# Peptides against a protein of PDB entry 8YR4, part 8

Target 1, 309 residues: chain A of PDB entry 8YR4
Amino acid sequence: PRGSPALQLVVLICLGLMGLERALNVLVPIFYRNIVNLLTEKAPWNSLAWTVTSYVFLKFLQGGGTGSTGFVSNLRTFLWIRVQQFTSRRVELLIFSHLHELSLRWHLGRRTGEVLRIADRGTSSVTGLLSYLVFNVIPTLADIIIGIIYFSMFFNAWFGLIVFLCMSLYLTLTIVVTEWRTKFRRAMNTQENATRARAVDSLLNFETVKYYNAESYEVERYREAIIKYQGLEWKSSASLVLLNQTQNLVIGLGLLAGSLLCAYFVTEQKLQVGDYVLFGTYIIQLYMPLNWFGTYYRMIQTNFIDMEN

## One batch from the design tools (peptide; aimed at target 1 Q247)

Design b1_p9_8_s2 (made by RFdiffusion4, then SolubleMPNN; from b1_p9_8, 3 letters changed)
Fold by OpenDDE base, seed 1:
Structure b1_p9_8_s2 (fold): chain B 309 residues (1-309), chain A 9 residues (1-9)
Amino acid sequence: as target 1 above (309 residues)
Amino acid sequence: SLPTSEVDV
């Protein structure tokens, strides 16, 4: 972004965080290998526990896999909000000012039919999302139940309890934080519609604006509307980062508790090294689809509200 | 879109 040294610094920090993500992608597998080697060599509990704790901390920073938001990714996304808003606002104001410089013939020739095509894209997206939700929500819940049963039957009952508590806390916090953020999203959407309506009204009244040489005044009014919108958009986007970070923290605590308990039982020769690998792999597999659960819950709520209207 | 990012529908 040209003109703001603060935003340039934020871009450099975001690039640094992207470099850190690449380092974590190499370090996490190395630490996991080291745990497996220490378990095989029957290393002292203190060395094993330190290596497991370090692994889980690095995994918390990285995230659980494809589509998991680690702490570093969440921090990058949070910092990037202001950079995106600055760029969006600049592009929108350039387009709007250019539209006021265009000839009346161009404005009169533009068919209202483009608005209908945006509505049809909305409806087709909702129907495709509904099918995706039904075919992904039910399997995800089934995989959690199967996981709890599996760990309760083939491992010690404590593993089934850890998975149950972790997943129940994850789902509960996902619902509560999603409901809390819905108010910010509704306020954002209302202000977006109002900002768009002002832009359309200014463009429909183009002749009057041109007659009074009021183009600069209309651009400033539109800028003020965008600033109000971006204040609400920031609250929505920041609340999403908070949701993702809360989810990552809950899974990180579950992975820590279960991995330490599994490592302890391997040291006591009650479980094999293969069982430690199984537990870690299975928890990561459960975490991947759960990242979408907040999206699923919101889409279900939106569809219920749209059916009541 | 990041999976945890609500697909802005």
Scores: peptide ipSAE 0.033, ipTM 0.743, DockQ to the pose 0.216
OpenDDE base, seeds 2, 3, 4, 5: peptide ipSAE 0.030, 0.034, 0.027, 0.028; ipTM 0.719, 0.747, 0.710, 0.718; seed 3 fails the geometry check

Design b1_p9_8_s3 (made by RFdiffusion4, then SolubleMPNN; from b1_p9_8, 4 letters changed)
Fold by OpenDDE base, seed 2:
Structure b1_p9_8_s3 (fold): chain B 309 residues (1-309), chain A 9 residues (1-9)
Amino acid sequence: as target 1 above (309 residues)
Amino acid sequence: SLPTSEVEV
């Protein structure tokens, strides 16, 4: 971003964090291999526990299988919000300025296309809701239940309890934080619509604005509306990062507790090295679809509100 | 994949 040294520094930090994500993608498999080797060699519990804890910490930094929900990714996303907002505002102001250079005939023709786009949002919401429930929510809940049963039957009951507590806490916090976020999203959407309406009204009055040479005044008023929108957008986006980080923390704690317990039972020869690999892989597999659960819950909640209107 | 909640903005 030209003109803000602070935003340039944020871009450099974000690039550094992207480099760190790549380093984590290499380190996490190495540490995982080291755990498997230490388990195979029957290493002392203290060395094993330290390596497991270090692995889980690195996994917390990396996040899930895609890395998209890790602490480093969340920090990058959080820092990037201001850079995105600067870029968005610049593009919006350039488009708005260019629209004020266009002829009145172009502005009069636009009323018909906007009404169609509002209608498409309502119909897409209901069909999307059913698809998300059937193809994502129900399977994810089924996979959790199957996981709890599997670990309770084939592992010790303590594993089933850890998975149950982890998933129950994950789901509960996902719901609570998503309901809290919905307030910010509604406020953002309301301000987006108001900002858009103001831009449309300014452009419909293009002849009057041009007659009074008030183009600079309308651009400034639009910039103020964008700044107000971006204040709400930041709250929405920052609340999403908080949700993702909370989810990552809960899964990280579950992975830590279960991985330490699994490693302990392998040292006692109650479980095999393969069981440790299975547990870690299975928890990560459960985590991947759960990252979307907050989105599904939000879509459900939004679509219920859109159906009441 | 960004959680779809970021892409819907």
Scores: peptide ipSAE 0.028, ipTM 0.708, DockQ to the pose 0.113
OpenDDE base, seeds 1, 3, 4, 5: peptide ipSAE 0.026, 0.024, 0.024, 0.024; ipTM 0.712, 0.684, 0.688, 0.691; seed 3 fails the geometry check

Design b1_p9_8_s4 (made by RFdiffusion4, then SolubleMPNN; from b1_p9_8, 4 letters changed)
Fold by OpenDDE base, seed 1:
Structure b1_p9_8_s4 (fold): chain B 309 residues (1-309), chain A 9 residues (1-9)
Amino acid sequence: as target 1 above (309 residues)
Amino acid sequence: SLPTSETEV
């Protein structure tokens, strides 16, 4: 925001808090590892209690990772409200100014309430898209990269490779299956609109329908339209279940391969028991935000299409 | 329309 130094400072603080979230995503598993190692070594209660208290405090700051309601995430969201409002207002004013520059013929062809609804959808779409990109998509990709680097540096290079292959496969399949699902969703939405239009048309013509005693015929036509809709809805819903199950399977295979490799290195005394628990905990932390990745990708695509229209 | 969650419920 070029015009407000206060809002620029808030943006910098929010970026700093995003960096802190990334650090917490690494530190929380490390502290959990240290607890497991201290328990294994039967360490003194004072050392264990301090490490557990520190872990719980870090976990309170982090929450569940990216997309969770941790203290740092909530503080960032709170501070960002003013920046979002500034951005929204700027986009809204730009759209409104542009609408006033449009030809009289464009305005005469559209109801004022429809024009306002287009402006509101445009503003919400842009603001939503920016928020999802900056606060969900980019941080999730950053956490994956940080994870690959961490496992490659502090574990054997094979762990970094497993995480890389697992996450690359997960993202690729999520995109491919989401694009495939988009066809079913578009067909469903088109049939929903057609079914709704038939219901509205039948109800607007109720006098004519009543005059011809055609109520049973209109009900049967509406039933047929609903059956066609439900057939497309089922395909959309079943394709979502298939996406979620495919995602779960890919993460399960990555977790299995990495956990077996960790267990092997612990038996060879190259890693500690805590390092096995660290790997499992870290993979689960990466999985939590990735469950939403298909939703974010779809929203990005929808919002781009809504901006071009 | 609420975006259908891509999360497993």
Scores: peptide ipSAE 0.034, ipTM 0.740, DockQ to the pose 0.215
OpenDDE base, seeds 2, 3, 4, 5: peptide ipSAE 0.033, 0.033, 0.029, 0.029; ipTM 0.729, 0.748, 0.720, 0.730

## One batch from the design tools (peptide; aimed at target 1 R181 L240 Q247 T295)

Design b1_p10_1 (made by RFdiffusion4)
Pose (drawn by RFdiffusion4):
Structure b1_p10_1 (pose): chain A 309 residues (1-309), chain P 10 residues (1-10)
Amino acid sequence: as target 1 above (309 residues)
Amino acid sequence: LASFEFDVSS
């Protein structure tokens, strides 16, 4: 924010809270391992109670689920509400002030609904692009790298390879399948608009009674158009199911390989019992934000073209 | 395991 000083402080606090969320993402599974290791060795009740309380508090600070739930990141959402309001107002006012100074030929040429749709979508695009990228893409690519480093250095060497291959395959397959699905989605949307137009035309012109008893004909054409639309919709949604399945299969294979290797290593007295639950929890924690990357890819591309407009 | 990809209207 160029003008106000009170908002730059809020931006810095938001970035600090994002860093703290990354630190909590690393910290919570470590405390879960410590609790399990203390539990397996018959530890007294005092240290176990205090460690359990600390773990619960950390789980509360971190998102109890999907990371969009914790006390942190919610304080962030609150402060970002206050900050993103300023950018939205500024961009809307700049567009509105520019549209009132163009010459007359320009206004006589283009319609009003199209020009206003471009402006609204542009403002929404800038806002969404800032939010999506800075607060939802980069933090996840940072979490993957941090996890790779932690597992490769502090746990063992092979688990780094396991996590690296799993995440690389996940991202590659997600992007590859997403482009195909986008083609299918556009094909379906065009027909949906055509069906709506046919229904609006048939409703507006109550002449069907005059030039024929043509109610049946208007109903049949509408049915044919609906069938065409439904075919295109089935194709698009089946593609969505395939994407979900391939993502699930990749994560499952990564979890299977990591769990088997960890169990074997624990039986050989190389790792402790808590390392198994550490791996499992961390893999699930990595998986949860990765569930929404095809949507982020699509929205980022759409918002980029819209902002360019 | 379940994946949660979905459509966002525009």

Design b1_p10_1_s1 (made by RFdiffusion4, then SolubleMPNN; from b1_p10_1, 6 letters changed)
Fold by OpenDDE base, seed 4:
Structure b1_p10_1_s1 (fold): chain B 309 residues (1-309), chain A 10 residues (1-10)
Amino acid sequence: as target 1 above (309 residues)
Amino acid sequence: LQAREFEVPE
């Protein structure tokens, strides 16, 4: 944000909070491991109580993943409101200025409501893209990399390899299936717009429809348009279920391989029981934001396409 | 209204 040092400071604070979230994503599983180890060793209550209290405090800061925002994430979101408003206002003014620079022929050929809708879409696309990229995509990729490094250094290279292969396969399949789904979504949206336009046109011509007693005919045409829409909606929704199931299978296989390997190393006394719990909890923490990755990828792609048009 | 198809229910 050029021109406001206060907003620049807020952006830096938000980036610092994002770094803190990454640290918490590593620390929370570690503290949970330590609790399990202390319980296994029958450690003194004082040591256990401090570790549990510290874990709960860190978990309060981190949150529970998707659906439960932690204190740090809430604070980041709160501080970002002013940055978002500044960005939105700047984009709206740029779009508005650009619309005024367009030829009279362009304005005469378009309805005012369509022009406003293009402006609102453009603003939402830019602000959404930046928010999803900075706050969802980049952090998720960072957590994966941090996880690979952590498991490679503190466990064994095999764990780092399992996480790498699992996450790489997950991301690749998510992208490929999301690109495939985009065709169904575009077809659905086109048919939705056509169905809505037909309903609007029928209602605007209400007097003519009444004059010809054509109400039953217009209702039947609308029903046919809805049935065509629902056929495309079903393909979109079914493809989403297929994506989610594919993602679940990949994570399930990664969790299985890593959990079996961890259990084996625990039986060989190379790892502790807490390390098994750490692996499972860390993979689940990576999984939760990854569930939305296809949505974020699609939104980013849509927003880029909407900015080029 | 673009129905935000969320991949995971919130």
Scores: peptide ipSAE 0.031, ipTM 0.681, DockQ to the pose 0.138
OpenDDE base, seeds 1, 2, 3, 5: peptide ipSAE 0.026, 0.027, 0.030, 0.027; ipTM 0.685, 0.685, 0.701, 0.688

Design b1_p10_1_s2 (made by RFdiffusion4, then SolubleMPNN; from b1_p10_1, 4 letters changed)
Fold by OpenDDE base, seed 1:
Structure b1_p10_1_s2 (fold): chain B 309 residues (1-309), chain A 10 residues (1-10)
Amino acid sequence: as target 1 above (309 residues)
Amino acid sequence: LQSNEFDVPE
């Protein structure tokens, strides 16, 4: 943000916290590996207790699951509120200034409520797109790259290749199937808006409907609109299940191939039991944010189209 | 793991 050194410092701290999250995503599986190895070797209690305590502390900082509710992520989200407010206000003022530069003919053809809705939608679109890119998409891609490098350097190159092929196929299929689904979602949303508009028009003209005793006719027209909507909703929902199942199959095949290879190397005493646990834990950590990647891609695509209008 | 399609309210 130009003009506020305090907000620039907050942005740098948030970028530092994002780097710390990437380090934690590597360290947490490593410490879990070390616990399993120390248990296998029957190490002294003092070394085991220190490693377990360190692991739990790192896991508290990292969090886990969809949307990582760890301490570092929460601190980043808290600090980012002021930056988001500054960015939102700047975008809102730019859109408002641009609306005032538009021709009188444009304003006379539109209702004030429609103009405000366009301004709010544009502001939300830009700020949402930037937030999803910086905090979800870029970090997920970074974790995949870090994972490929880590497995290629500290394991056999075959593990890095399996992760690369699995994640590349996952991302490609997610994009292709999400673009295909976007057509069904747009058709659903258009029919939802049309069904809602029909209900509003019927209720606004309630006196006329009552005068002509046409309540049964309006209810039947509304039922037909709902049935048409539900046919489009089913296509959208069924396409989502297909996406999720395709994603699950790709990750399942990658996990199977890598887990079998790891188990084989443990039987040959080239890897330890802790390395098997490390691989499984790390793949699950990569999978959690990837389940939302289709949603992020769709939001980015929708927001980009809404900025062009 | 339902991908919660957060419907951005249009």
Scores: peptide ipSAE 0.031, ipTM 0.721, DockQ to the pose 0.473
OpenDDE base, seeds 2, 3, 4, 5: peptide ipSAE 0.028, 0.032, 0.030, 0.029; ipTM 0.707, 0.732, 0.717, 0.713; seed 3 fails the geometry check

Design b1_p10_1_s3 (made by RFdiffusion4, then SolubleMPNN; from b1_p10_1, 5 letters changed)
Fold by OpenDDE base, seed 2:
Structure b1_p10_1_s3 (fold): chain B 309 residues (1-309), chain A 10 residues (1-10)
Amino acid sequence: as target 1 above (309 residues)
Amino acid sequence: LTNSEFDVPE
């Protein structure tokens, strides 16, 4: 972004955060290996606890298997919102200005009907996504239940309790935060439609705009509408980052509690080193599909509301 | 990951 040194700094910070994500992707497996080695060597609890805590902290920074829900990724995504908005606004204004520079013959020759076809693609995509979501939600919930039962029976009741509390809190917060963010999304969509309508009206009145040489005025009005949209988009996107970070925090706490407890039981020779590996792997596996649960819940909720109307 | 990309427009 050539015009804002602040946005250039944000880009540099985002690039730095992307570099940090790459470092975390290397460090997290190393620390995990070190934990396994320390457990195998029957290292003193203090060394284990420190290494486990450090691992979980690094894992919190990294996030899940894709890294897309980690603190660093969330921070990058959050900071990138303004850069994206600047770029989008610039592209939209360039397109809109160019459309107003096009000849009257171009505007008269284009069928307004292509704009309507974008709406129909929306509805068809929703129905296909719903089916996909329902088929993924049920298995994910089943996997959680199976996981709770498994850990309760084969490890200790404490592990089952940790998984239960972690997943219950995760689901509850996912629902609550998703419902909370739905208002920002609706406000964004409403303003997007209004911004689009304004652009369409300006283009339909192209002859009048040309007659009065009002192209600059229409571009500025469109810019103002985009700025208003981007204010709502920022709230929507920032609320999404907050959701993802909340989810990451809950899983991080569950991973911390369970990993410390598992490490303790390995030191007490009640569990094997393999059980520690299993726990960590299983929690990560449960976390991966759960990241989509907020999307699923929202889509289900939207479709229920749309079916009731 | 509620990717904003799967945020189907209402």
Scores: peptide ipSAE 0.025, ipTM 0.705, DockQ to the pose 0.201
OpenDDE base, seeds 1, 3, 4, 5: peptide ipSAE 0.024, 0.025, 0.024, 0.025; ipTM 0.680, 0.705, 0.675, 0.692; seeds 3, 5 fail the geometry check

Design b1_p10_1_s4 (made by RFdiffusion4, then SolubleMPNN; from b1_p10_1, 5 letters changed)
Fold by OpenDDE base, seed 5:
Structure b1_p10_1_s4 (fold): chain B 309 residues (1-309), chain A 10 residues (1-10)
Amino acid sequence: as target 1 above (309 residues)
Amino acid sequence: LTAQEFDVPL
């Protein structure tokens, strides 16, 4: 942000905290591996207790992925509130200034409530889009790249290849199925708006409906509109379950291939039992943020379409 | 008000 050195420092601290989250995503599985190895070796209690305490502290800092707020993520979110407010206010003032520069003919052709709704949607779309890109999409892609590098360097090139193929297939299928699902969601939203418009029109014309004793007819017509909406809602919800199941299948196949390969290398004494646990733990940690990737992609697409209109 | 259906697995 130009003009406030304090907000610039807060942005730098938030970027530093994002880097720390990436380091924690690697360190937590490593410490968990070390606990499993120390338990297998029957190591002395003092060494085990220090490693467990360090792991729990790192896990408190990290949290448990998407939906679990770790201390570092909470601190980042708290510090970002002032930056978000500054950005929102700046976008809102730019939109408001631009609306005042528009011709009187443009304003006379529109209802004031529609102009305010366009301004509020524009502000929310830009600020939401930037927040999802910077705090969710970019970090998730960075964690995948870090994961590929880590497995390629510390295990074998085959593990890096399995993670690369699994995550590439996951992302591709998530995009393709989300684009397909967006058609059902648009149809659902159009029918929801049409059903709501009928309810509003019936209530605004209440005197006419009462005069003709047409209450039963309007209720049945509203029921038919709800049944049509629920048929589209079912398609939207069923397509989400299909997305989630497809994502689960891709991760399940990647986890199967990598776990079998890891178990094989443990039997050959090339890897330790803790390395098997590390692989499974790390893949699950990569998967948790990726469940939201379809949501972020859909929100990004919706916000871009809402900015063009 | 487009319900921001979070496509979060419930």
Scores: peptide ipSAE 0.083, ipTM 0.762, DockQ to the pose 0.144
OpenDDE base, seeds 1, 2, 3, 4: peptide ipSAE 0.032, 0.025, 0.025, 0.026; ipTM 0.696, 0.656, 0.682, 0.666

Design b1_p10_2 (made by RFdiffusion4)
Pose (drawn by RFdiffusion4):
Structure b1_p10_2 (pose): chain A 309 residues (1-309), chain P 10 residues (1-10)
Amino acid sequence: as target 1 above (309 residues)
Amino acid sequence: PLVDEVDFDD
C-alpha cells in the first residue's frame, strides 16, 4: 500500500503471522513425539498433564485441520480483509477513471459488456493473484523444504530422500496431468455455452407454433445438444478423477516407504516409539495443503492472462 | 485420510 501508513503495519503483521504458522507447523509434531515418548516410559502425572496441555494449545493455534482453521491464519484473514479492500478500491477507481477519458470512436467501436467484463475480471485477477501466490503457494513450497531439512538433519539421512522424491513426483505429476485436463475443460465449456444459446433462442422465438408444429423438432435438437455436452463433461470429470487418484497413489507410496523404514529402525533400537507417529503426522500435514495445487496452477495462469488484458 | 481436490469455477 503506497499511501497509508496504518496498512503497511498490518501487512508486516500478516507476514509475521505466516512465519509463525510455519513455526507451528514444525513444532506440533515434535510435541506429539514428546508426549508419546513420555507416555511409553511411565512418567508421572504432572509433567504429562502439562505437556498434554501445551500440545493441545499448539494444536489449537495451528489449524485443527487443513491449516485454514487455526486462530493464526484467521487473524491473518481478518487483517488481510482490511488490506485487500484498499487495493481493490484503488484498482477499480483507476479503471473507471481511465474509461471516461477515451475518445468517442473507441466507445462506438467496442461494446460495453465486454469492456466491463475485462475490467471486473482484471481487478478480481490482481486480488486473487496476490492472495493465492503470497499466502498459499510460497508457504507450502517453504514447508516442503523445511521438512526436507528437518528429516535429513535431525531424524536420519534416508527420510530426506523419501520426502524429496515423494514431493517431487507429486508436483511433477500434478502439473503434467493438469494441462491435459485444462484442454478437456475448455472443450466442455464451449459446448455448454452453445447449449444455453440454443435453449434461449428456442424460448425467445415463439414462432414454432406458426411455421410448423415444430415443438418436437425444437425438443429433439435440444436433446442432441445436451447429449454432446454430457459427453464432453464426462471426459473432463473422468480426467479430474484420474488426477486425484495419481496424487493419492504418490502420497501413499511415500507413506508406505517411510513407515516401513521407521518401523524397522525402531525394532533395531535406533529410533524411539514417538518417531513413528512423528513421521506419520508430518507426512499427513504436508499432504493436506498439496491437495489443491492443480486448481492453483489453473487459477494462476488464468488470472495472469486476465491481468495482462 | 484421503481428500479429493476441490475445483473452482471461473

Design b1_p10_2_s1 (made by RFdiffusion4, then SolubleMPNN; from b1_p10_2, 4 letters changed)
Fold by OpenDDE base, seed 5:
Structure b1_p10_2_s1 (fold): chain B 309 residues (1-309), chain A 10 residues (1-10)
Amino acid sequence: as target 1 above (309 residues)
Amino acid sequence: PIVDEIEFED
């Protein structure tokens, strides 16, 4: 971003964090291999516990791999919000300025296209919701229940309890934080609509704006509206990062507790090395779709509110 | 990828 040394520094930090993510993608499998080897060799508990704890810490930083919401990815996403907003605002102002350079005949012919776009978004939202409920929400809840039953029957009641508590806390916090975020989203959407209305009003009055050579004034008013919108968008996006980090923390604690307990039972020859691999793999598998649960919950709420109105 | 939460537009 030209003109802001602060944003340039943020870009460099984000690139550094991307490099750290790549390092974690190599280190996490190495530490996992080391755990498997230590379990196979029947290593002393102190060495095993330290390696497991270190692995879980690295996994907390990484998250579930590419596309997961690990701590480093969340920090990168949080810092990138301002860079994205700067780029978005610049593109939006360039488009708006270009629209004021177009002919009146072009503006008169396109009034119907915006209304159609709003209608298409509404229909896509309902169809999307049903698809997400059937193909993502229901299967994820089923996998959690199946997991609790499986771990309770084949491992120990303690494993079933850890998964139950972890997933119950995850779902509860996801709901509570998503409800808390809804106010920031509503404020953002209201300001987005107001910003769009200003752009439409300016373009409807194109002849008057051109007659008075007021294009620079209209662009400045639009810039101010975008800055106000981006202040609200930042709160929405930052609250999402907070949700994702809270979710990552809950899964990390569940993974830590369960992995330590599993490693202990392998040391006591009550479980096999394969059982440790199974537990970790299953928790990570549950985590990947659960990252979207806040999105699905919000979509459900919005559609129910829109159906009641 | 910045997973945009699919905002249902009000």
Scores: peptide ipSAE 0.030, ipTM 0.712, DockQ to the pose 0.179
OpenDDE base, seeds 1, 2, 3, 4: peptide ipSAE 0.026, 0.027, 0.025, 0.029; ipTM 0.699, 0.692, 0.695, 0.693; seeds 1, 3 fail the geometry check

Design b1_p10_2_s2 (made by RFdiffusion4, then SolubleMPNN; from b1_p10_2, 4 letters changed)
Fold by OpenDDE base, seed 5:
Structure b1_p10_2_s2 (fold): chain B 309 residues (1-309), chain A 10 residues (1-10)
Amino acid sequence: as target 1 above (309 residues)
Amino acid sequence: PVFDEVEFED
């Protein structure tokens, strides 16, 4: 971003965090291999527990790999909000300024097309939601239930309890934090609509704006409305990062508790090394679709509200 | 990828 040294520093920090994510993508598999080797060699519990704890900490930083919401990815996303807002605002102001340079004939012909695009987004949302409910939400809930049953039957009942508590806490916190976030989203959408209405009113009065050479004044008013919108957008986006980090923490605690318990039972020769691999793989597999659960819950909630109106 | 929670536009 030209003109803000603070935003340039944020970009450099975000690039550094992206480099750290790449390092974690190499380190996490290495530590996982080391755990498997230590379990195979029947290493002392103290060395094993330290390596497992270090692995889970690195996995907490990484998340589920590329495209996951690990701590480093969440921190990057949080810092990037202001950079995205700066770029968005610049593009919106350039488009708005360019629209005021276009012919009156162009403005008179396009009134109907924007309203249709909003309506088409609403209808595509409902059909998309049914698909997300059936193909993502229900299967994810089924995988959780199957996992609890599997770990309770084939592992110790304590594993089923850990998965149950972890997933119940995850789902509950996802719902509660998503409901809390809905307030920020509604405020953002209201301000977005008000900002769009001001842009439309300015463009409808194009002849008057041109007659008074008031293009710079209308651009400044639009800039102020965008800044107000971006203040609300930041709260929405920051609350999403908080949700994702809370989810990552809950999964991290479940992974820690279950991985330590599994490692302990492998040392006691009650479980095999393959069972440790299975547990870790299954928890990570559950984590990947659960990152979207907040989105799905919100989508469901929005559609229910839209059907009640 | 920023998992843009596809906010259904109200």
Scores: peptide ipSAE 0.029, ipTM 0.706, DockQ to the pose 0.200
OpenDDE base, seeds 1, 2, 3, 4: peptide ipSAE 0.024, 0.027, 0.027, 0.026; ipTM 0.703, 0.668, 0.704, 0.671; seeds 1, 3 fail the geometry check

